# Peptides against a protein of PDB entry 2YKT: the designs that were tried, part 145

Target 1, 231 residues: chain A of PDB entry 2YKT
Amino acid sequence: SRSEEMHRLTENVYKTIMEQFNPSLRNFIAMGKNYEKALAGVTYAAKGYFDALVKMGELASESQGSKELGDVLFQMAEVHRQIQNQLEEMLKSFHNELLTQLEQKVELDSRYLSAALKKYQTEQRSKGDALDKCQAELKKLRKKSQGSKNPQKYSDKELQYIDAISNKQGELENYVSDGYKTALTEERRRFCFLVEKQCAVAKNSAAYHSKGKELLAQKLPLWQQACADPS

## One batch from the design tools (peptide; made by RFdiffusion4, then SolubleMPNN)

Design b2_p18_3_s3 (from b2_p18_3, 10 letters changed)
Fold by OpenDDE base, seed 1:
Structure b2_p18_3_s3 (fold): chain B 231 residues (1-231), chain A 18 residues (1-18)
Amino acid sequence: as target 1 above (231 residues)
Amino acid sequence: SELKELTEQYEKELEEAE
């Protein structure tokens, strides 16, 4: 029946969230943590490289003929420091606004969804059983009427059961339909939350890239000219 | 109900995480 099919679809939505979405989200979080760790590693390694560049700048500053190049090397290291500061802000957002929040959600979600599904199933079954009971009673009544010397005695009761069955069928269909809409909404809100958190990360990432581009675009022409224009 | 309690807890935890 249409009701049975809709019921199956509803259960499948909950099942998909619990068995496919949530495990995949846990994996996504794990991959995010690995990515964060790698970026932190890049930051640390870059610090060592640019600290060594500063040392080269110090040597240039101590020279008799290359003092101005010392300033250039220091500027290169300073620009890097500013870019790294922006990266650290992005990473902080990535951790606090995406990974932590997703982790908290997925931890609580399994129990919530299990309870929600159970509630739906219990009520759906209750309505289904009530319908089945009325159908069974109608069938019993019809059998009794066929064996009776006065079938007309049961005509009013038969009509009452027919009406009750129709009403209960409609109620069940509406309940299952609403249940399906609710389940789809539950699924959608989880995807929307992921998208929204990822958008926040993307904005911070864009700021990082913009700042780096700005700083380098400003200084690079000066650095490129430094060797051609000795002071 | 268990669902009500879990819903309230879930919403609270989400609010705290934001």
Scores: peptide ipSAE 0.032, ipTM 0.540, DockQ to the pose 0.076
Fold by OpenDDE base, seed 3:
Structure b2_p18_3_s3 (fold): chain B 231 residues (1-231), chain A 18 residues (1-18)
Amino acid sequence: as target 1 above (231 residues)
Amino acid sequence: SELKELTEQYEKELEEAE
C-alpha cells in the first residue's frame, strides 16, 4: 500500500543517517584530526628550517661583503613567521569550530535518532494495529450478518466500522507522510550543518592564503633585486 | 521524556553554533 511504502521510505532515511552518515562523519572527524596533526608537523618543521635561515642571515651580517643580504634573509624568515602565525590561527579555528563541534554532535545524535525512530515506529504500529483491529471486526460482523435471519440488524454497525476504517486509514497515511517529511528535514539539517562549518573553515583558510600572498608579493621584488645591487 | 531532553540539547547546540 501507499502508506506501507512511505513507512519503508521513512525508516530508510533514519537508517541511512544512523548507519551511513554518522559513521562517515566519524571517519571525517578522524581524517580531520590526522590532517590537523600533519599541519602542526609542517609548522614545527618549518620553524627549524627558518631558524636555520636566520643563522645564515647572521653569517651574512658578519661578512665583509654580504651584509645587506643578511637583512634580506632576516626579512624572509620574518615573513614566514607571520605566515605561520596565520596558519596557527586557522588551525585553532579548524579544531574548535569544526572538529570539536562535529564530535560533540555525532555523539549526541546516535541516541537522539534512536529515540526518534523508536517513537515513530511505536506510533505507526499503534495506528496500524488499530486499523487492523477495525478491519477484523468488520469482517466478523459481515460473517455474522450473512448467517443471520435479520441482516438489517447489523447495517448501522457495519457503516460505523466502515467510517472508522476510512478515518484510521487517513490518519495513518498523514502520520507516515509527516514522518517522512520530518526524517528528510533531519537529514538535510545534518548536511547543512556540515556545509556551514566547512564554509567557516574555508573563510579562515582564505584569509590565511590572502595574508601570505600579500606579504610575499610586497617583499619578493626587493629580495629578487638584492643580488643585482653592488655591495 | 528522554527524546524531549535530547531534542532540547540538540536544538540548543544548533542555536549556539549559528
Scores: peptide ipSAE 0.029, ipTM 0.637, DockQ to the pose 0.079
Fold by OpenDDE base, seed 5:
Structure b2_p18_3_s3 (fold): chain B 231 residues (1-231), chain A 18 residues (1-18)
Amino acid sequence: as target 1 above (231 residues)
Amino acid sequence: SELKELTEQYEKELEEAE
């Protein structure tokens, strides 16, 4: 029936969220944590590299003929420090605004969806059972009427069951229809949440890239000039 | 219940994210 098919569709939406979306989201979070760790590793390694560059700048500053190049090397290290600070801010946002929040939501969602599905199934079954009962009673009544010498005495009761069946059928169809719409809305909300959190990360990432581009574009000509014009 | 309250909060936050 239409109601049975729609019921199956509704259950499948919940099943898809619980068995496909949520596990995939957990994996996404895990991959995000790995990515964060790798970027943190880059930060640490970069610090060592540019600290060594500063040491080269110190040596240049101590020289008689390369003092100005010492300042250039210090500036290179400083620009890197500023870029790295922007990266660290992006990583904080990545952790706090995406990973942590998604992790909290996916954990909560396991219990929520289980309860929501159970509630829907219980009510759907209750309405279905009530309908089946009325249909069974009507069938019994009709059998009794066929065996009676006075079948007309059952006519009013038959009409009552027919009306009850019609009403219960309509109620079941409406309930399942609303349930399906609700389930689809639940699925959509989860995707929207993911998209919105990813957008926030993207904005912070854009700020990091912009800052790095601006700083390097400003300083690179100066550094190149220093190399071209030795003292 | 605590679960009901958390559920309501979760739903609200998801709606706000749309």
Scores: peptide ipSAE 0.045, ipTM 0.688, DockQ to the pose 0.078; fails the geometry check
Fold by OpenDDE base, seed 2:
Structure b2_p18_3_s3 (fold): chain B 231 residues (1-231), chain A 18 residues (1-18)
Amino acid sequence: as target 1 above (231 residues)
Amino acid sequence: SELKELTEQYEKELEEAE
């Protein structure tokens, strides 16, 4: 029946969220944490590298013929520091605005969805059972009427059951239909939440990349000329 | 109900995250 089909669809939406979406989201979060860790590792390693570059700059500054190159090397290290600061900000956003929030949501969602599905199933069953009961009573009444010498006695009651069945059928169909719409809305909301959080991260990432590009574009020509044009 | 409580919690967290 239409109602049965819609019911199956509704349950499948909840099942998809619980068994596919949420596990996938957990994996996404885990992969994000791995990515964050790797970037933190890069940050630390980069610090060591550019600290060593500063040391080279110090040596240049102490030289008789390469003093100006010391400044260049210091500038290179400073630009790196600024870029690194932007990366750290991006990482904070990545952690706080994406990973943490998604983790909180996915954890809560398991219980929420279970309760929502259970509520839907309970009410759907209740309405279904009520319908079945009315149908059964009508059937019994019809049997009784057929065996009676005065079938007209049951005509009014038969009409009442028919009306009740019609109403209950309609109610069940509407309930299941609304349930399906609700389930789809729940699914969409979760995807939207993910998209929105990812957009925030993307914005911060763009800022990081932009800052790096700007700083390097500004300084690189100067650095490239340093050896060719000794002061 | 449990669902009502969970819904309220979920909605609250959504609002806080926005």
Scores: peptide ipSAE 0.030, ipTM 0.653, DockQ to the pose 0.080

Design b2_p18_3_s4 (from b2_p18_3, 14 letters changed)
Fold by OpenDDE base, seed 4:
Structure b2_p18_3_s4 (fold): chain B 231 residues (1-231), chain A 18 residues (1-18)
Amino acid sequence: as target 1 above (231 residues)
Amino acid sequence: SELKELTQQYLDELKKSE
């Protein structure tokens, strides 16, 4: 029946969230943490590299013929430091605004969804059982009427059951329909939340990239000419 | 199916309401 089909669809939405979405989200969070850790590692490694670059700059500054190149090398290291600071800010946002918040939600969501599904199932079953009961009673009444010498005696009661069945069928269909809409809304809300949080991360990432581009674009022409124009 | 169409309509409306 239409109601049965819609009921199955409703349950499938909840099951999809619980069995597919939430586990996948947990994995996403885990991968995010790994990514964060790797970026932190990059930060540390980069520091060592650019510290070594500073050392080369010091040596240049101590030379008679390459003194100005020392300043260039220092500037390169300084620009890197500024870019790295921006990366660290982005990472903080990534952690606090995405990973932590997603983790908190996914942890609580399993219990919530289980309860929501159970509530829906209980009420759906209750309405279904009531409908089935009325249908069964009508069937019994019709059997009695067929065996009676006065079938007309049961006509009014038959009509009452027919009306009751119709009403209960309608109520069940409406309930299941609303349940399906609710389930879809729950699913959409979760995806929307993910998208919104990822957008926030994207904005912060854009700021990081923009700052890096700006700093490098400003300095790179100077650095490129450093060897052509000896002091 | 009718249900599929109704579902899509609902999703479209939901998107607009956000």
Scores: peptide ipSAE 0.013, ipTM 0.413, DockQ to the pose 0.047
Fold by OpenDDE base, seed 2:
Parts: structure tokens; C-alpha cells; sequence
Structure b2_p18_3_s4 (fold): chain B 231 residues (1-231), chain A 18 residues (1-18)
């Protein structure tokens, strides 16, 4: 029946969220944490590299013929520091605006969805049972009427049951339909939340990349000329 | 109900994250 089909669809949405979406989201979070860790590692390693570059700059500054190159090397290290600061800000966003929030949501969602599904199932069953009961009573009444010498005695009751069945059928259909819409809305909301949080991270990532591009574009010509144009 | 409480918690968390 239409109601049965819609009921199955509704349950499938909840199952998809609980068994597919949420586990996938957990995996996404885990992969994000791994990515964050790797980037943090890069940050630390880069610091060591550019600190060593500063040392080379110091040596140049102490030389008689390469003093100006010392400044260049220092500038290179400074630009790196600035870029690194932007990366750190991006990482903070990545952690706080995406990973943490998603983790909180996915943990909370397990119980929420279970309760929501259970509520839906309980009410759906209740309405179904009520309908079945009315149908059964009508059937009994009809049997009784057929065996009676005065069938007209049961005519009014028969009409009442018919009306009740119709109403309960309609109510069940509406309930299941609304349930399906609600379930789809719940699913969409979760995807939207993910998209929104990812957008926030993307914005901060863009800022990081933009800053890096800007700084390097500004300084690179100067650095390239340093050896060609000795003071 | 449990669902009502959980719903409210979920909504509250959504607001905090926005």
C-alpha cells in the first residue's frame, strides 16, 4: 500500500543517516584529524628549516662581501614566519570550526535519531493497530449482520465503522507522509551543516593562500635580483 | 520525553555553532 511504502521510505532515511551518514562523518572527522596532525608536523619541521636559514643569513651578514645577502635571507625567513602564522590560523579554524563541531554533532545525533525513529515507529504502529482494529470490528459486524434476521439493526454501526476506517486510514497516510518529509529534512540539515562548516574552513584556507601569494609575490623579485645586483 | 530533550539539546548546539 501507499502508506506501507512511505513507511519503508521513512525508515530507510533514518537508517541511512544512522548507518551510512554518521559513520562516514566519523571517518571524515578522523581523516581531518590526521590531516591536522600532518600539517602541524609540517609547521614544526618548517620552523627548523627556516631557523637554519636565518643562521645562514647571520653568516652572510658577518662576511665582508655578502652582507646584503644576509638581509635577503632574513627576509625569506620572515616571510615564512608570516605565512606560517596564517597557516596556524587556518588550522585553528579547521579544528574549532569544523572538526570539533562535527564531532559534537555526530555524538549527539546518535541518541537523537534513535529516539526520533522510535517515536515515529511507535506512533505509526499505534495508528496502524487502531486501523486494523476498526477493520476487524467491521468484519465481525458484517458477519453478524449476515447471520441476523434483522440486518437493518446493524446498518448504522456499519456506517460508523466505515467512516472511522476512512478517517484512520487518512490519518495514517498523513502521518507517514509527514514523517517522511521530516526525515528528509533531518538528512538535509545534516548535509547543510557539513557544507557550512566546510565553507568556513575554506574561507580561512583561502586567506592563508592569498597571504602567502601576496607576500611571496612582493618579495621574490627583490630576492632574485640580490645576486645580480651587488651593492 | 527523551526526544524532546534531545531535540532541544540538538537545537541548542546548532545555535552555538552558528
Amino acid sequence: as target 1 above (231 residues)
Amino acid sequence: SELKELTQQYLDELKKSE
Scores: peptide ipSAE 0.021, ipTM 0.604, DockQ to the pose 0.080
Fold by OpenDDE base, seed 1:
Structure b2_p18_3_s4 (fold): chain B 231 residues (1-231), chain A 18 residues (1-18)
Amino acid sequence: as target 1 above (231 residues)
Amino acid sequence: SELKELTQQYLDELKKSE
C-alpha cells in the first residue's frame, strides 16, 4: 500500500542518516583533523625557513656593499609573517567553527535519531494495529451476519466499522506522510549545517589567499629589481 | 521521555556551539 511504502521510505531516511551519513561525517572530521595537523606542520617548518632567511638578511646588512639587500630579505620574511597570520586565522576557524562543532553534533546525534525513529515506529505500529483490528472486526461481523436469520441487525454496526476503517486509514496515511517530511527535514538540516560551517571556512580561506596575493604583488617588483640597482 | 531529554540536550549543545 501507499502508506506501507511511505513508511519504508521514512525508515530508510533515518537508517541512511544513522548508518551512512553519521559514519561518513566522523570520517570527514578525522580527515579534517589530519589536514589541520599537516597545515600546522607547514607553518612550523616555514617559520624555520624564514628565520634562516632573516639571518641572511642580517649578514647582508653587516656587509659593505650589500646593505640594501638586507632590507629586501627582511621584507620577504615580514611578508611571510603577515601571510602566516592570515593562515592562522583560517586554521582557527577551521578548528573552532567546523571540526569542533561537527564533532559535538555527531556525538549526540546517534542516540537522538535512534529515539526519534523508535518513537515514529511505535506510533506508526499503534495506528496500524488499530486499523487492522477494525478490519478484523468488520470481517468477523460480516461472517456473523451471513449466518444470521436477521442480517439487518448488523447493518448499522457494519457501517460504523467501515467509517472507522476509513478514518483510521486516513490518519495512518497522514501520520506516515508527516513522518516522512520530518525525516527529510532532519536529513536536510544536517547537510545544511555542514554547508554553512564550510562556508565560514571558505570565507576565511579566501581572505588568506587575497592577503597573500596583495602583499606579494606589492613587493615582488621591488625585490626583483634590487640586484639590478646597486647602491 | 528519553527523546525529550535527548532533544533538549542536543539543542543545548547547539546553542553552545553557536
Scores: peptide ipSAE 0.022, ipTM 0.584, DockQ to the pose 0.074
Fold by OpenDDE base, seed 3:
Parts: C-alpha cells; sequence; structure tokens
Structure b2_p18_3_s4 (fold): chain B 231 residues (1-231), chain A 18 residues (1-18)
C-alpha cells in the first residue's frame, strides 16, 4: 500500500542518517583533526626555517658591506611570523567552531535518532493495528450478516465500521506522510549545519590568505630592490 | 548543474586514485 511504502521510505531515511551520514561525519572530523595536526607541523617546521633566516640577517647586520640587507632579512622573517599568526587564528577557529561542535553533535545524535525512530515506529504500529482491528471486525460482521435471516439488522453497524476504517486509514496516511517529511527535515538540517560550519572555516581561511597576500605584496618590491641600490 | 558535474568528476578522480 501507499502508506506501507512511505513507511519504508521513512525508516530508510533514519537508517541512512544513522548508518551512513553519522559514521561519515565522524570520519570527516577525524580527517579534520589530522589536517589540523599537519598544519601545526608545517608551522613548526617553518619556524625553524625562518629562525635560521634571522640568523643570516644577524650576520648581515654585523658585516661591513651588507648591513642594510640584514634589515631586509629580518623583515622577511617578520612577515612570515605575521602570516603564521594568522594561520594559527584560522586553526583555532577550525578547531573550536567546526571540529568541536560537530563532534559534540554527532556524539549525541545516535541516542536522539534511535529514540525518534522508535517513537515513530511505535505510533505507526499502533495506528496500523487499530486499522487492522476495525477491518477484521467488519469482516466478521459481514460473515454474520450473510448467515442471518435478517441482514438489515447489521446495516447501521456495517456503515459505522466502514466510516471508522476510512478515518483510520486517513489518519495513518497523514501520520506516515508527516513522519517522512520530518525525517527528511532531520537529514537536511544536519547537512545544513555542516555547510554553515564549513562556511565559517572558509571565511577564516580567506582572511588568512588575504593577510598573506597583502603583507607580501606590500614588502616584496622593497626586498627586490635591496641589492640593486645599497644604502 | 555545473556544480553537480564537477562534484561527480571529483568523486570519479578519487576512485581512480584508490
Amino acid sequence: as target 1 above (231 residues)
Amino acid sequence: SELKELTQQYLDELKKSE
């Protein structure tokens, strides 16, 4: 029946969230943590490289003929420091606004969805059983009427059962339909939450990239001229 | 949509890399 098919679809939505979406989201969070760790590693390695660059700048500052190049090398290292600070801010946001919040939600979601599905199944079954009972009673009544010398005696009661069956069928169909819409809404809100959190990450990433571009664009012409015209 | 097509291409590339 239409109601049975829609019921199966509803259960399948919950099943998809619990068995596909949530495990995939956990994996996404894990991959995010790995990515964060790798970026922290890059930051650490970069610090070593630019600290060594500062040492070269110190040597230049102590020289007789390359003193001004020391300042250039120091500026290069300083710009890197500022870019790395911006990266750290981005990573902090990445951790606190995306990973932590997703992790908190996914941990709570299994219990919530299980309860929601169980509630739906219980009510759906209750309505279905009530409908089946009325149908069974009507069938019994019709058998009794067929064997009776006065079938007209049962006509009013037959109409009453027919009306009850129609009403219960409508209620069941409406309930299952609403259940399906609710399930789809539950699925959609989870994807929307992910998209919104990823948008926040994207904004922070854009800030990091723009800061780097701005700082380098400002200083690079100065650095490129440093060897052409000694001070 | 163009986005859907690009997404499918990306997924196909990931499959090939596995």
Scores: peptide ipSAE 0.011, ipTM 0.359, DockQ to the pose 0.025

Design b2_p18_4_s1 (from b2_p18_4, 12 letters changed)
Fold by OpenDDE base, seed 3:
Structure b2_p18_4_s1 (fold): chain B 231 residues (1-231), chain A 18 residues (1-18)
Amino acid sequence: as target 1 above (231 residues)
Amino acid sequence: SSALEEQRKLAQEYENRP
């Protein structure tokens, strides 16, 4: 029946969220944590490199003929420090605004969805059982009427059962239809939450890249001229 | 900074990954 098909579709949406979406989201969070660790690794390695660059700048500043190049090397290291600070802010936001919030959501979701599905199944079954009961009673009434010398005695009761069956069928169909819409809305809400959190990451990433571009664009021409100027 | 120390810790964990 149409109601049975739509019921199966509704259950399949909940199953897809619980068995496909949520496990995939947990994996996404895990991959995000790995990415964060890798970026931290890059950050740490870069610090060592630019600390060594500062040491080269110190040596230049101590020289007789390359003192001004010491300042250039220090500026290069300082620009890196500023870019790195922006990256740290981005990473903090990535952790707190995306990973932590997704983790909190996915931990709570399994219990919520199980309860929601169980509630839907219980009510769907209750309505189905009530419909089946009315259909069974109508069938019994018709059998009794066929064996009776006065079939008209049962006509009013037959009409009452027909009306009850029609109403219960409509109620079941509406309930299952609304259940399906609700399930799809729950699924969409989860994807929307992911998209919104990823948009926040994208904004923070854009700020990091913009700051880096700005600082380097400002200083690079100065650094390129440093060797052309006599000491 | 606390943030820098956290990043260093994460970097160490990354380098020690199996």
Scores: peptide ipSAE 0.019, ipTM 0.379, DockQ to the pose 0.022
Fold by OpenDDE base, seed 4:
Structure b2_p18_4_s1 (fold): chain B 231 residues (1-231), chain A 18 residues (1-18)
Amino acid sequence: as target 1 above (231 residues)
Amino acid sequence: SSALEEQRKLAQEYENRP
């Protein structure tokens, strides 16, 4: 029946969220944490590299013929420090605004969805059972009427059962329909939340890249000219 | 996934109902 098909659809939406979406989201969070760790590692490794560059700048500053190149090397290291600070701010946002919030939600969601599905199933079954009961009683009544010498005696009761069946059928269909819409809304809400959080990450990433581009674009021409200038 | 595929099949059947 239409109601049975829609009921199956509703259950499958919840099933898809619980068995596919949520596990995939947990994996996404895990991969995000791995990515965060790698970027933090880059930060640390970069510090070592640019500290070594500073040392080269110190040596240049102590030389007779390359003193000005020492300042260039120091500027290179300083610009990198500023870029790295921006990366660290991006990482903080990535952690706090995406990973933590997704982790909190996904851990709570399993219980929530299980309860929501169970509630829906219980009520759907209750309405279905009530309908089935009325249908069964009507069938019994009709069988009794067919065996009676006075079938007209049962006409009013038959009408009452028909009306009850019609009403219960409509109620069941509406309930299942609303249940399906609710389930789809729950699914959409989860995807929307992910998209919104990822947009925040994208914005912060753009800020990082913009700052890096700005700083390097300002200084790079000067650094490129340094070796062409007289000592 | 199998669950998603099943959902899509059922949705198609539902939409094509007489």
Scores: peptide ipSAE 0.000, ipTM 0.313, DockQ to the pose 0.031
Fold by OpenDDE base, seed 1:
Structure b2_p18_4_s1 (fold): chain B 231 residues (1-231), chain A 18 residues (1-18)
Amino acid sequence: as target 1 above (231 residues)
Amino acid sequence: SSALEEQRKLAQEYENRP
């Protein structure tokens, strides 16, 4: 029946969230943590490299023929420091605004969804059983009427069961329909939450890249000219 | 200093990952 099909679809939505979406989200969080660690590793390694560049700048500043190149090397290291600060801010946001919040949500969600599905199943079954009972009673009444010398005696009771079946069928269909809409809304809400958190990360990443581009674009022409003008 | 310490910790954890 239409009601049975829609019931199956509703259960499948909840199962898809619990068995596919939530495990995949946990994996996404784990991969995000790995990515964060890798970026932290890059940051740490870069610090050593640019500290060594500063040392080269000190040596240039102490030289007789390359003093001005010392300032260039110091500026290169300083621009790197500023870019690095932007990366650190992005990483903090990535951790606090994406990973932590997703982790909190996914751990709480399994219990919530199990309870929601169980509640839906219990009520759906209750309505279904009540409908089946009325249908069975109508069938028994009709059998009694067929064997009776006065079938008219049962006519009013037959009408009452027909009306009850119609009402219960409509109630079941409406409940299952609303259940399906609710399940789809629950699924959509979870995807929307992921998209919104990823948008925040994207904005922070854009700010990091923009700042780096601006700083390098400003200084690079000056650094390129330094070797062309021997002091 | 706190941010740098956190990054150093994360970097060490990354390097020591199995």
Scores: peptide ipSAE 0.018, ipTM 0.378, DockQ to the pose 0.022
Fold by OpenDDE base, seed 5:
Structure b2_p18_4_s1 (fold): chain B 231 residues (1-231), chain A 18 residues (1-18)
Amino acid sequence: as target 1 above (231 residues)
Amino acid sequence: SSALEEQRKLAQEYENRP
C-alpha cells in the first residue's frame, strides 16, 4: 500500500543517516585531522628551511660584493613568515569551526536518531494495529450478517466500523507522510550544517591564498632584478 | 552504499506508483 511504501521510505532515511552519513562524516573528520597534522608538519619543516635561508642572507650581508642580496634573502624569509601567520589562522578556524563542531554533533547523533526512529515506529505500529483490528472486526460482522435471518440488525454497527476504518486510515497516512517529511528535514539539516561550516573554512582559506599571492606579487619583480643589477 | 541504493530504488518505485 501507499502507506507501507512511505513507511519504508521513512525508515530508510533514518537508516541511511545512521549507517551511511554518520560513518562517512566520522571518516571525513578523521581525514581532516590528518590533513591538519600534515599542514602543521609542513609549517615546521618550512621554518627550518627559511631559517637556513636567513643564515645565507647573513653571509651575503657580510660579503664585500653581495651585500644587497642579503636584504633580498631576508625579504624572502619575511614574506614566508607573513604567509605562515595566515596559514596558522586558517588552521585554527579549520580546527575550531569545522572539525570540533562536527565531532561534537556526530558523537550524540546516533543515539538521537535511534530514539527518533523508535518513537516513529512505535506510533506507526500502534495506528496500524488499531486499523487492522477494526478491519478484522468489520469482516467478522459481515460474516455474521450473511448467516443471519435478520441482517438489518447489524447495519448500524457496520456503518460505525466503516467510518472508524476510514478515519484511522487517514490518520495513519497523514502520520507516515509527516514522518517522512521530518526524516528528510533531519537529513537536510545535517548536510546544511556541513556546508555552512565548510564555507566558513573556505573563506579563511581564501584569505590565506590571497595574502600569499599579494605579498609574492609585490616582491618577486624586485627579487628577479637583484642579480642583473649589481651595485 | 547498499542502504542508499535501496532508498533510491524504493523512492523510484514510489514515484512510479499508479
Scores: peptide ipSAE 0.000, ipTM 0.312, DockQ to the pose 0.031

